# Peptides against a protein of PDB entry 6B9H, part 87

Target 1, 151 residues: chain A of PDB entry 6B9H
Amino acid sequence: AELCESLLTWIQTFNVDAPCQTVEDLTNGVVMAQVLQKIDPAYFDENWLNRIKTEVGDNWRLKISNLKKILKGILDYNHEILGQQINDFTLPDVNLIGEHSDAAELGRMLQLILGCAVNCEQKQEYIQAIMMMEESVQHVVMTAIQELMSK

## One batch from the design tools (peptide; made by RFdiffusion4, then SolubleMPNN)

Design b2_p22_8_s2 (from b2_p22_8, 9 letters changed)
Fold by OpenDDE base, seed 2:
Structure b2_p22_8_s2 (fold): chain B 151 residues (1-151), chain A 22 residues (1-22)
Amino acid sequence: as target 1 above (151 residues)
Amino acid sequence: SPLSPELQEFLEKMKKALEAKK
């Protein structure tokens, strides 16, 4: 999916420790958790990160478990810290991500993380980083932001 | 190559909208 592909490129700019080159790399949630920690380490602290299992392998049940925790974290962050700036009109199906590596649903998950970045305390830095990305990626990312914040 | 004028305008509009929030 175009959304997932562009947001994967965006995610790669965070330079996290976990592999993040493919859709499959993101399905266990480890990259997403590490990205969220970079976005707000006070909220997504080590205690939160430690709840995400890193040695998942191909166990889709463990992937789904991680993804559910991450989704909850994002939604809680939006409510508690961001003041509900993100419109959760359609939540990603983490079961499809974990079990089938569904790129469309993964794109929706990454879109929520994008929403966290552009609404967090350091949002200006993330916005500037997006403005420096390749044109086609910028367009998709900015469209995704608009969709999230439209009410 | 430089961004298209249409995309530049779109990005500027979105940037301003984001800056106006919170």
Scores: peptide ipSAE 0.053, ipTM 0.634, DockQ to the pose 0.135
Fold by OpenDDE base, seed 5:
Formats: C-alpha cells, sequence, structure tokens
Structure b2_p22_8_s2 (fold): chain B 151 residues (1-151), chain A 22 residues (1-22)
C-alpha cells in the first residue's frame, strides 16, 4: 500500500534502534514504540516502553499484544495530551497487522503516529522535517494528515 | 480543534504545489 510505504520512509527518519527497513520489521510494534518515545519521552517514558515485549520473533500473538498496547497509548495520548485533535474515525485492525502483516492496516497505525508527531509539543520540528522529504512522500503524508484532521 | 498555523501553512503549500504539477 502506498500509505504504508510512504509512512515507512517517514518512520525511518527517526533512526530508532530497532530494525525498520521492511513492513515485517514494524509488525511487532517495537519500532513504533520507540518512535512514540522520541515524539514525547515524558508521556511515552521508559516505564511505558518496558511494557512492550522485544523478544517476539514470529509470535503473532505477542505482536498483537504489543500493538494493542501501542494503539491504546496513542489514543490515550490524543485524549490526555493533544486534546482530542485526532479524530478516531477508523482504528487499525491490529490483528491483521500482527498475524498477516497487513500493509493497509499498518498504514493506518503509522498514520496515527503521524498525527501524534504533527500535534505534539515539538510539532514544528516534525512539520519541517516532512517539508524536506521527497515530493511523492510529502503528498502521501499531506493526504494522511488531512484525513486525520477533517473527519 | 483547528490546525496549528504551521501545519495549515504546510498543507496549503503542498496543495498549491500539487495543483501546479497537474
Amino acid sequence: as target 1 above (151 residues)
Amino acid sequence: SPLSPELQEFLEKMKKALEAKK
């Protein structure tokens, strides 16, 4: 999916410790958790990050467990910190991400993280970084932001 | 909630750029 591929490129700009080169690399949630910690380390602190299992391998049940925790964290962050600036119009199906590596649903998950970045305290830095990305990626990112903020 | 001025400006810039291309 174009959304997933473009947002994967965006995620790679965070330079997290976990491997993040493929869609499969994102399915265990570890990369996403590390990205969220970079976005707001006060909220997504070390205690929060430690709730995400890192030794997951191919265990799709553990992947889903991690993804559920991450999704909850995003939604709570939106409500408690961002003041409900992101509309919960359609939530990603974390079961499809964990069990089947569904790119479309993964794209939705990354879209929510994008929403956190462009609305957080350091949103200006993330907006500027997006403006420096390749044009085709910018197009997808723009569309994704518009969708989050319009519904 | 309304978008931040910076985000609004970014979106408008990209919108205009896309319109100029096709």
Scores: peptide ipSAE 0.038, ipTM 0.632, DockQ to the pose 0.723
Fold by OpenDDE base, seed 1:
Structure b2_p22_8_s2 (fold): chain B 151 residues (1-151), chain A 22 residues (1-22)
Amino acid sequence: as target 1 above (151 residues)
Amino acid sequence: SPLSPELQEFLEKMKKALEAKK
């Protein structure tokens, strides 16, 4: 999916420790959790990050467990910190991500993380970074932000 | 709450760029 590919490129700019080259690399949630910690380390602190299992392998049950925790964290962050700026529309199906590496659903998950970045305390820095990305990526990111904020 | 001015500027800039290429 174009959404997933562009947002994967965006995720790669965070330079997290976990591998993040393919869609499959993101399905266990470890990269996403590390990105969220960079976005707001006070909220997504070490105690929160330690709830995410890092030695998952191909265990789809553990992937789904991690993804559910991450999704909950994003929703709680939106409510408690961001003041519900991210609209509660169709949520990603984490079962399809964990079990089938569904790129479309993964794109929706990354879109929620994008929403956190452009609304967090350091939003200006992330907005500037997006403005310096390739035009093709910027187009998809723009559409993704518009969808999040207008629904 | 409304979008930040920087985010609004980004969206408007991209919108204009896309319209110019059409």
Scores: peptide ipSAE 0.041, ipTM 0.635, DockQ to the pose 0.823
Fold by OpenDDE base, seed 3:
Structure b2_p22_8_s2 (fold): chain B 151 residues (1-151), chain A 22 residues (1-22)
Amino acid sequence: as target 1 above (151 residues)
Amino acid sequence: SPLSPELQEFLEKMKKALEAKK
């Protein structure tokens, strides 16, 4: 789960309100939604964020519901704002994330968020931030970006 | 569209760094 762990570290740099210390913390989608709002608050506005349930507990069905909304948001953002600059042919399985905390699939979800960051209006700031991260994390991020932009 | 110059520079920097440590 190298991808997931490295991107979790990356996600933590956003300093969102929701707890984001563990893989499990990300499975309900709340952290991811808050990160997306920081990436583009005009698109992922408060109305969008309010569609994400914040108190789902261990209810994997509610987690999956949130994750589906987030994935849709990412894909819509990629299409409407980014001009489909990232690959979306292999989408994360949000069912595995919500029900089983699958780190590999979660990593793929975070990779899509990374794609949003490095292509958004504030891409320069996010690129610079990545360049300041620990080398091992940078390697994973580099690989993840290359995969997103390969085709 | 292709990657931004800054992103390209980042990727090239990392590639060189990795090669140097091999």
Scores: peptide ipSAE 0.104, ipTM 0.699, DockQ to the pose 0.848

Design b2_p22_8_s3 (from b2_p22_8, 10 letters changed)
Fold by OpenDDE base, seed 5:
Structure b2_p22_8_s3 (fold): chain B 151 residues (1-151), chain A 22 residues (1-22)
Amino acid sequence: as target 1 above (151 residues)
Amino acid sequence: MPLSPELQEFLEKQRKRREAEL
């Protein structure tokens, strides 16, 4: 999916420790958790990150467990920190991500993380980073941002 | 790095919008 591929490229700019070269690399949630910690390390602190299992392998049940925790974290962050500025009308199906590596649903998950980045305390830095991305990727990211914050 | 003027204008507009809502 175009959304997933473009947001994967965006995620790669964070240079997290976990491998993040493929869609499959994202399905266990470890990359996403590390990205969220970079976005707001005070909220997504080490205690939060330690709740995410890192040795998941191909176990889709463990993937789903991680993804559920991450989704909850994003939603709680939106409510508690961001003041629900992100439109969460379409939540990703983490079961499809964990069990089937569904790119469309993964794209929606990454879109929520994008929302966290462009609304967090350091939003200006992340916006500037997006502005320097390749134009084709920028277009998709821009559309994703528009969907998140349009009412 | 390549920069889309459309994105720049969009993101700046959205930034100002968010700031106004705070």
Scores: peptide ipSAE 0.083, ipTM 0.652, DockQ to the pose 0.055
Fold by OpenDDE base, seed 2:
Structure b2_p22_8_s3 (fold): chain B 151 residues (1-151), chain A 22 residues (1-22)
Amino acid sequence: as target 1 above (151 residues)
Amino acid sequence: MPLSPELQEFLEKQRKRREAEL
């Protein structure tokens, strides 16, 4: 999906430790968790990060377990820190991500992470980073942001 | 690279919101 591909490109700008070159690389949630920690290390601290299993391999059940934790973290962050600034009317289906590497659902998950970035304490820095991306990516990213904030 | 029109508009809206909050 276009959303997923653009957001994958965006995710790659974080330069996390975990491999993040493909959609499949994101399906275990490890990259997402590391990105979230970069976004807000006080909230997504080491204790939180340690709940995410890193040695998952192709075990889709473990992937789903991680993804559920990450989704919960994102939603809790929205409520507790961001003051519900992000509309979560359409939540990603983490089962489809974990079991089938569903790009559309992965895109929705990454969209939520994007929402965290552009609403966090360092929002302006992340916006600037987006400003430096290729225009086609900017368009998709911004559309995703607007969708999150439209309601 | 030039900013996309959508991003420019978004940034402008965000600026206005920030100003209104001050």
Scores: peptide ipSAE 0.074, ipTM 0.651, DockQ to the pose 0.056
Fold by OpenDDE base, seed 3:
Structure b2_p22_8_s3 (fold): chain B 151 residues (1-151), chain A 22 residues (1-22)
Amino acid sequence: as target 1 above (151 residues)
Amino acid sequence: MPLSPELQEFLEKQRKRREAEL
């Protein structure tokens, strides 16, 4: 999906330790967890990150378990820190991400992380980073932001 | 890389609103 591919490019700008070259690399949630820690290390601290299993391989059940924890973290962060400024009505199906690497659902997951970035304490830095991306990617990211803020 | 003028305007507008919320 176009959303997933563009947001993968966006995720790569965080330069996390975990491999993040392909859509499949994102399905275990490890990259997403590390990105969230960069966004707000006080909330997504080491204790939170340690709940995410790093050695899951092709075990889709473990992937889903990680993704559920990450989704909960995002939703809690939105409620407790961001004051529900982002759209939480369209939730990604983490089962489809973990078991089938569903790009559309993965895109929705990354969109929620985008919402965290553009509303966090360092929101201005992340907005500036988005402004420096390739124009075609910017368009998709902007549309994703608009969808989050319209609700 | 080339910047989209439309995105720049959008993001700058959002930046200003967020700064006002602080």
Scores: peptide ipSAE 0.068, ipTM 0.638, DockQ to the pose 0.053
Fold by OpenDDE base, seed 4:
Structure b2_p22_8_s3 (fold): chain B 151 residues (1-151), chain A 22 residues (1-22)
Amino acid sequence: as target 1 above (151 residues)
Amino acid sequence: MPLSPELQEFLEKQRKRREAEL
């Protein structure tokens, strides 16, 4: 999906430790968890990150378990820290992500992470980073932000 | 990298809207 591919490019700008070159690389949730920690290390602290299992391989059950924890973290962060400044009208199906590497659903999950970034304490830094991306990527990112904040 | 000023404009508008609602 175009959304997933553009947001994958965006995710790569975080320069996390985990491999993040392909959609498949994101399906275990490790990259997403590390990105969230960069976004707000006080909330997504080491205790939170340690609940995400690393080295899950191709075990889709473990992937789903991680993804559920991450989704919960995102939603809790939105409620507790962001004050529900973003719209979670469409939640990703983490089962499809974990079991089938569904790019569309993964895109929706990355969109929620995007919402965290552009509303967090350091939002201006992340906005500037988006402004430095190629226009084609900016368009997709902007559309994703619109869906989060204008509905 | 080629820039799209529309993104910044949109984000600023959204910021102002949220501030106005407070």
Scores: peptide ipSAE 0.082, ipTM 0.650, DockQ to the pose 0.053

Design b2_p22_8_s4 (from b2_p22_8, 11 letters changed)
Fold by OpenDDE base, seed 3:
Structure b2_p22_8_s4 (fold): chain B 151 residues (1-151), chain A 22 residues (1-22)
Amino acid sequence: as target 1 above (151 residues)
Amino acid sequence: APLSPELQEFLKKMKESRLKKL
């Protein structure tokens, strides 16, 4: 999916420790958790990060478990820190991500992380980083943000 | 390549204020 591929490129700019070259690399949630920690290390602290299992392998059940924790973290962060309400109706299906590496659903998950970045304490830095990306990627990211604002 | 005026304004507005919805 175009959204997923562009946001994967965006995720790579965070330079996290976990491998993040492919869609499959993101399905266990480890990269996403590390990105969230960079976005707000006070909220997504080391204790939170340690709840995400890193040695998952191909176990899709463990992937889903991690993804559920991450999604919960994002939702809690939005409510507690960002003051935004997100309904469950439009949330990504983490089962499809974990079991089938569904790019469309993964794109929606990354879109939620994008929402955190552009509203966090360091939002100006992340927006500036987006401004320096390839134009085609910028367009997709912009569209993704606009969609978040329209809901 | 230079950013389109539309994109420039959009990102500028984002930098100046929080998003209203997520």
Scores: peptide ipSAE 0.179, ipTM 0.734, DockQ to the pose 0.060
Fold by OpenDDE base, seed 5:
Structure b2_p22_8_s4 (fold): chain B 151 residues (1-151), chain A 22 residues (1-22)
Amino acid sequence: as target 1 above (151 residues)
Amino acid sequence: APLSPELQEFLKKMKESRLKKL
């Protein structure tokens, strides 16, 4: 999916420790958790990160468990820190991500993380970073932000 | 990459305000 691939490229700019070269690399949630910690390390602190299991392998049940924790973290962050409501009906299906590596749903998850980045304390820096992305990727990312704003 | 004037305005708005909701 174009959204997923473009947001994967965006995620790669965070230079996290976990492998993040393929869609499959993202399905266990470890990369996403590390990205969220970079976005707001005070909220997504080490205690939070330690709840995400790193030795998951291909176990889709463990992937889903991690993804559920991450999604909850995003929702709580938006409510408690960013002060905005989330439309529950448009949330990604983490079961499809974990069990089937569904790129479309993964794209939606990454879009939520994008929402965190462009609303966090360092939003100015993240927006500026997006401005420096390649045009084709930038277009998709910006469209994704616009969609978030339209909800 | 170069940004269109419309996109520049959008990003400016983004910098000045939070998203409505997710």
Scores: peptide ipSAE 0.194, ipTM 0.752, DockQ to the pose 0.087
Fold by OpenDDE base, seed 4:
Structure b2_p22_8_s4 (fold): chain B 151 residues (1-151), chain A 22 residues (1-22)
Amino acid sequence: as target 1 above (151 residues)
Amino acid sequence: APLSPELQEFLKKMKESRLKKL
């Protein structure tokens, strides 16, 4: 999906330790967890990150478990820190991500992470980084942000 | 390539104000 591919490119700008070259690399949630820690290390601290299992391999049940924790973290972060109320917004199906590597659902997951970045304390830096991206990617990212703001 | 006017304005607006609730 176009959303997923563009946001994958955006995720790669974080330069996390975990491999993040393909959609499949993101399905275990490890990259996403590391990105969230970079976004707000005070909230997504080491204790939180340590709840995400590494060395998941191809175990889709473990992937789903990680993804559920990450989704919960994102939702809690929005409510507790960002003061955002995520009502009437379609949440990603983490089962489809973990079991089938569903790119569309993964795109929605990454969109939520994007929402965290552009609303966090360091939003200026992340917005500036988006401004330096390729135009085609910028367009998708912008559209994704607009969708978040419209709901 | 330069940023589109639409993108420039949108990102500028984002930087200067708090985003709407999700």
Scores: peptide ipSAE 0.162, ipTM 0.724, DockQ to the pose 0.060
Fold by OpenDDE base, seed 2:
Parts: structure tokens; C-alpha cells; sequence
Structure b2_p22_8_s4 (fold): chain B 151 residues (1-151), chain A 22 residues (1-22)
């Protein structure tokens, strides 16, 4: 999916420790968790991160477990920290991500993380970074932001 | 295609505005 690929490129700018080169790399949630920690380490602290299992391999059940925790974290972050209601926004199906590496659903997941970045305390820096991205990727990312803000 | 002026303005405005509701 175009959204997923562009957001994968965006995710790669975070330079997290976990491998993040492919869609498959993101399906266990470890990269996403590490990205969220970078976005707001006070909220997504080490205790939170430690709840995400890192040695998942190809176990889709463990992937889904991680993804559910991450999604919950994102939703809680939006509610508790950002003061934003996103229940009207289509949520990603983490089962499809974990079990089938569904790129479209992964894209939606990454879009939620994008929402966290562009609304967090360091939103200006993240927006600036996005504005400096390759044009084709930038277009998709910015459109994704617009979609989030239009809800 | 390049970003539309509207979209660029949108991002510019976002940088300086208060938190947007998602």
C-alpha cells in the first residue's frame, strides 16, 4: 500500500534499534513501540516498552499481542496526553497486521503514530522533518496528516 | 505531483497552531 510504504520511509527516519526496512519488520510492533518511545519517552517509558515482547519471531499471536498493546497505547496517549478523540477514525485491524502482514492495515497503524508525532510536544520538529522528506513520500504523509485532522 | 499549495499551507499552519483534534 502506498500509505504503508511512505510511512515506512517516515518511520525509518527515527533510526530505532529494531530492524525497520520492510513491512514485515514492523508487524511485530517492536519498531512502532520504539518510535513511540522516541516521540514521547515520558509517556511511552521504559516500563511501557518492556511490555512489548521483542523476541517474537514469526509468531503471529505474539505479534498481535504486541500490536494490541501498541494500539492501546496510541489511543490512550491521544486521550490522556494529546486530548484528542479518535474513536471516529477507522482503527487498524491488528489481527490482519500480525497474522497476514496486511500493508493497508499497517499503514493505518503507522498513520496513528504519525498523528502522535505531529501533535506531540515536539510536533514542530516532526512536521519540519516531514517537510524535508522526498516529495512523493512527503505528499502521501502530508495527505495522511490531513486525513487525521479532518476527522 | 508536488504538494498542493493548500496542503503546504496546512502543514505550515499546523506547526504554529494548537493541538489539532484527530
Amino acid sequence: as target 1 above (151 residues)
Amino acid sequence: APLSPELQEFLKKMKESRLKKL
Scores: peptide ipSAE 0.218, ipTM 0.759, DockQ to the pose 0.085; fails the geometry check

## One batch from the design tools (peptide; made by RFdiffusion4, then SolubleMPNN)

Design b2_p23_1_s1 (from b2_p23_1, 11 letters changed)
Fold by OpenDDE base, seed 1:
Structure b2_p23_1_s1 (fold): chain B 151 residues (1-151), chain A 23 residues (1-23)
Amino acid sequence: as target 1 above (151 residues)
Amino acid sequence: MEEEEERRRQTREFFEQLLKQAS
C-alpha cells in the first residue's frame, strides 16, 4: 500500500489529462497509458495509445483488457528499447487490479512504469524531478528502483 | 532522530549517484 500511494503521488506529477487522484482512477489504465506516452512518445505513440479504450466506466473486463495491453507495452519497451534493464520476474496481476482495485498489484504496475522513466532517453530529467519530491516519497521510490535494478 | 537523518542521507546519496550515472 505504501508503494502504491507513493507511486500514485509520483504519477500525479505527470499532469496527464485523465483523473489520477485515487487508486480507483488508475485501474482502467488510461492514466498509465498517458504517462507512458509522456515517457517515450516515439515508442508509445498515438497509434499505441489509441488501442487503450478510454470509455471504460466500471467494466472490469475492459479494465483488464487495457491493463494487459499496457503491461505488454512495458515489457516490449524493456526488451526492445531499454535492453532488458528491468527485472520483470514479479509481474503485477492485472486481473486483481481491474476487478478488485488491488493496491498492491497496482503498485507493482506503477513500479514498472517507474523503471521505464528512470531508464528512458530522458532519464536524467525524471530523476531530477523525483529529487524534488517529498523525502518520504523519494525513499519509497528509491526502494522501488533498487528492487527493479537488482539481479 | 539519528536513524531518520541516516535514512534521509542514504536516500539523497542514492539519487545523487543515480543522477551522476545518468549524466
Scores: peptide ipSAE 0.698, ipTM 0.939, DockQ to the pose 0.958
Fold by OpenDDE base, seed 3:
Structure b2_p23_1_s1 (fold): chain B 151 residues (1-151), chain A 23 residues (1-23)
Amino acid sequence: as target 1 above (151 residues)
Amino acid sequence: MEEEEERRRQTREFFEQLLKQAS
């Protein structure tokens, strides 16, 4: 999916430790968790990150478990810190991500993370970073942000 | 093309406004 590919490119700008070159690399949630920690290390602290299992392999059950924790973290962050600025009427299906590497649903998950970035304390820096990306990516990101904020 | 230029303009203006709101 175009959304997923563009947001994967965006995710890569975070330079996390976990491999993040492909859609499959993101399905275990480890990259996403590390990105969230960079976005707000006070909220997504080491204790939170340690709940995400790193040795997942191809175990889709473990992937789904991680993804559920991440989704919960995002939703809690939106509620507790961001003040419900992100519209979550359509939640990603983490089962499809974990079991089938569904790019469309993964895109939805990354979109929520994007929402965290553009609303967090360092939102200005993340917005500026997006503005340095290729225009095609920026356009997709723009659409994604609009969906989050206008529903 | 003009359509591409218009899209680029819209994208740029969107983030410029978003950045202002974030400041």
Scores: peptide ipSAE 0.698, ipTM 0.940, DockQ to the pose 0.951
Fold by OpenDDE base, seed 5:
Structure b2_p23_1_s1 (fold): chain B 151 residues (1-151), chain A 23 residues (1-23)
Amino acid sequence: as target 1 above (151 residues)
Amino acid sequence: MEEEEERRRQTREFFEQLLKQAS
């Protein structure tokens, strides 16, 4: 999926501790949780991050559990902090991400995280960082942001 | 070629406006 590929490239700019080179690296939610903590460490604090299980291996049930917590965190963040700036009518299917490494659904998950970044307190810095990426990636990111901010 | 250039222009202008709104 083009969306997932471009947003994976974007996620890699965060330089998190967890491996983030492949789609499979993201399916356990650890990278996403670490990225969210970077976006807003006051909200996604250490106590929140500690609820995400590490070293889950290939256990798709544990992956799904992590992904559900992350999705809930994103939605709560949107409503409580961002003032419902993100369109959440089409939510990612975390079951498909955890069980099948579905790139399309993972792309939608990363899209929600993108929404957090471009609407958070440090949104200016994240927007500027996106503007430094390759144009082809920027174009996909633009489309993703437009979809989030519509309606 | 023109389509590619136009797409690049649109992308650049989008983020310039987004950044302006964020500031």
Scores: peptide ipSAE 0.698, ipTM 0.940, DockQ to the pose 0.960
Fold by OpenDDE base, seed 2:
Structure b2_p23_1_s1 (fold): chain B 151 residues (1-151), chain A 23 residues (1-23)
Amino acid sequence: as target 1 above (151 residues)
Amino acid sequence: MEEEEERRRQTREFFEQLLKQAS
């Protein structure tokens, strides 16, 4: 999926500790959790991060558990910190991500993280960083942001 | 080519406006 591929490239710019080269690398949620901590370390603090299991392997049940926690964190962050309402009926299917490494659903998950980045306290810096990426990636990111802003 | 150029223009303008709003 183009969305997932472009946002994976974007995620890689965060230089997190966990491997983040493939779609499969993201399915356990560890990379996403580390990215969220970089976006807002005061909210996604060590206590929050410690609730995400790091040694998951291929256990899709543990992956789904992590992904559910991350999704909840994103939704809470948007409500409590960003003051934004997210359409709960269009949420990514974390079961498909964890069980089947579904790239389309993973893309939707990363899209929510993108929403956090472009609305957080350091939004200006994240926007500027996006503007330094390849134009093709920027275009996909633009579309993703527009979809988040649409009612 | 024109479609590609228009796409690039739209992308640039979008982020310029987004950045402006973030400032």
Scores: peptide ipSAE 0.697, ipTM 0.939, DockQ to the pose 0.952

Design b2_p23_1_s2 (from b2_p23_1, 11 letters changed)
Fold by OpenDDE base, seed 2:
Structure b2_p23_1_s2 (fold): chain B 151 residues (1-151), chain A 23 residues (1-23)
Amino acid sequence: as target 1 above (151 residues)
Amino acid sequence: MSAEEERRRQTREFFEQLLQQAQ
């Protein structure tokens, strides 16, 4: 939960159009998709974003569908652009996110997005932005990055 | 150095190094 809360705070710094104040706000994947587009708009372009359903409501099946697409996008991005391998055994359970708003699994998803940000072309800017956040949040983010780098 | 101070130091140094590597 600490990971999720800290990364939610981090996600909020992107100022995306979709509501992103609560864990529940992130479960449909729309915020995450918009964040990814900001991270790399050339890869996560409008065509990619258009595959994410925005009118989801409380439909957990649609949430899961979106989350699966987002997770695939992240994995493909890491492989194709960042040149990194991500162990599939440590992937977030998007079913738990979509159906139960599982904060722990959501945290893992946001951690993957964090990995994209700190390794993308504009990684310097994202790192600098993190360094301006509250120290307690920075510490959690550091731990999350370290975990990713150790894989 | 207190545990809190050490934590702050480690966090700061981590991102400083990470930023340096990013430049």
Scores: peptide ipSAE 0.716, ipTM 0.950, DockQ to the pose 0.856
Fold by OpenDDE base, seed 1:
Structure b2_p23_1_s2 (fold): chain B 151 residues (1-151), chain A 23 residues (1-23)
Amino acid sequence: as target 1 above (151 residues)
Amino acid sequence: MSAEEERRRQTREFFEQLLQQAQ
């Protein structure tokens, strides 16, 4: 999916410790959790991050467990910190991500993380970083942001 | 302007406005 591919490129700019080169690399949620911690380390603190299992392997049940925790964290962050600015009517299916590495649903998950970045305290810096990316990626990211902000 | 040029302009304008709102 174009959305997933562009947002994967965006995720790679965070330079997290976990491998993040492929769609499969993101399905265990570890990269996403590390990215969220970078976005807001006060909210997604070490205690929160420690709830995400890092040694998951091919256990899709553990992947889904991680992804559910991450999705909950994003939604709680939107409600408690961001003032409900993100449209959460279309939630990603974390079962399809964990069990089948569904790129479309993963794209929706990454889109929610994008919403966190462009609305957080350091949103200016993240917006500026996006503006330095390849234009084709910027266009997809723009569309994703517009969809999130629409009511 | 070509369709591609217009697309590039729209993308640039979007983020410029978004950045301005973030300041």
Scores: peptide ipSAE 0.716, ipTM 0.950, DockQ to the pose 0.858
Fold by OpenDDE base, seed 5:
Structure b2_p23_1_s2 (fold): chain B 151 residues (1-151), chain A 23 residues (1-23)
Amino acid sequence: as target 1 above (151 residues)
Amino acid sequence: MSAEEERRRQTREFFEQLLQQAQ
């Protein structure tokens, strides 16, 4: 999906420790958890990150378990820290991500993480980083942000 | 302007405004 491909490119700018070159690399949630820790290490601290299982391989049940924790963390962050700025009426189906590597649903998950980045304490730095990306990617990211902020 | 030029303009202006709001 167009959204997923552009946001994968965006995720790669974080230079996390986990492999993040393909859609499949993101399906276990480890990259997403590491990205969230970079966005707000006080909230997504080491205790939170340690709840995400690493080395899950192709076990889709473990992937889904991780993804559920990630989604819960994002929603709690939005409520407790960001003040309900993200429109989350269309939540991603983490079962489809974990079991089928569904790119459309993964795109929605990455979109929520984008919402965290552009609303967090360091939002200025993340917006500036997006503005340094290819214009075609920026356009998709713009559309994703507009959808998140629309009520 | 062409459709492509207009798209580029809209994208640039969107992030410029978003950045201003973030400062």
Scores: peptide ipSAE 0.717, ipTM 0.950, DockQ to the pose 0.859
Fold by OpenDDE base, seed 3:
Structure b2_p23_1_s2 (fold): chain B 151 residues (1-151), chain A 23 residues (1-23)
Amino acid sequence: as target 1 above (151 residues)
Amino acid sequence: MSAEEERRRQTREFFEQLLQQAQ
């Protein structure tokens, strides 16, 4: 999906330790967790990150478990820290991500992470970084942000 | 301007405004 592809490109700018070159690389949630820690290390601290299993392989059950924790973390962060700035009425289906590597649903998950980045304490830096990306990616990101921030 | 140019303009202006609001 276009959303997933563009946001994967965006995720790659974080230069996390985990492999993040393909959609499949993101399905275990490890990259997403590391990105969230970069976004707000005070909230997504080491204790939180340690709850995410890093060696899951192709175990879709473990992937889903990680993804559920990450989704919960994102939603809690939005509620507790960001003040409900993200429209989360349409949540990603983490089962489809973990079991089928569903790019559309993964895109939705990454979209929520995007929401965290553009609303966090370092939002200015993340917005500026997005503005340095390819225009085609920026356009997709714009649409994603607009959807997140819509009332 | 072309549709592509207009799209690029809109995208640029969106993030400029978003950045301004973030400051």
Scores: peptide ipSAE 0.717, ipTM 0.950, DockQ to the pose 0.873

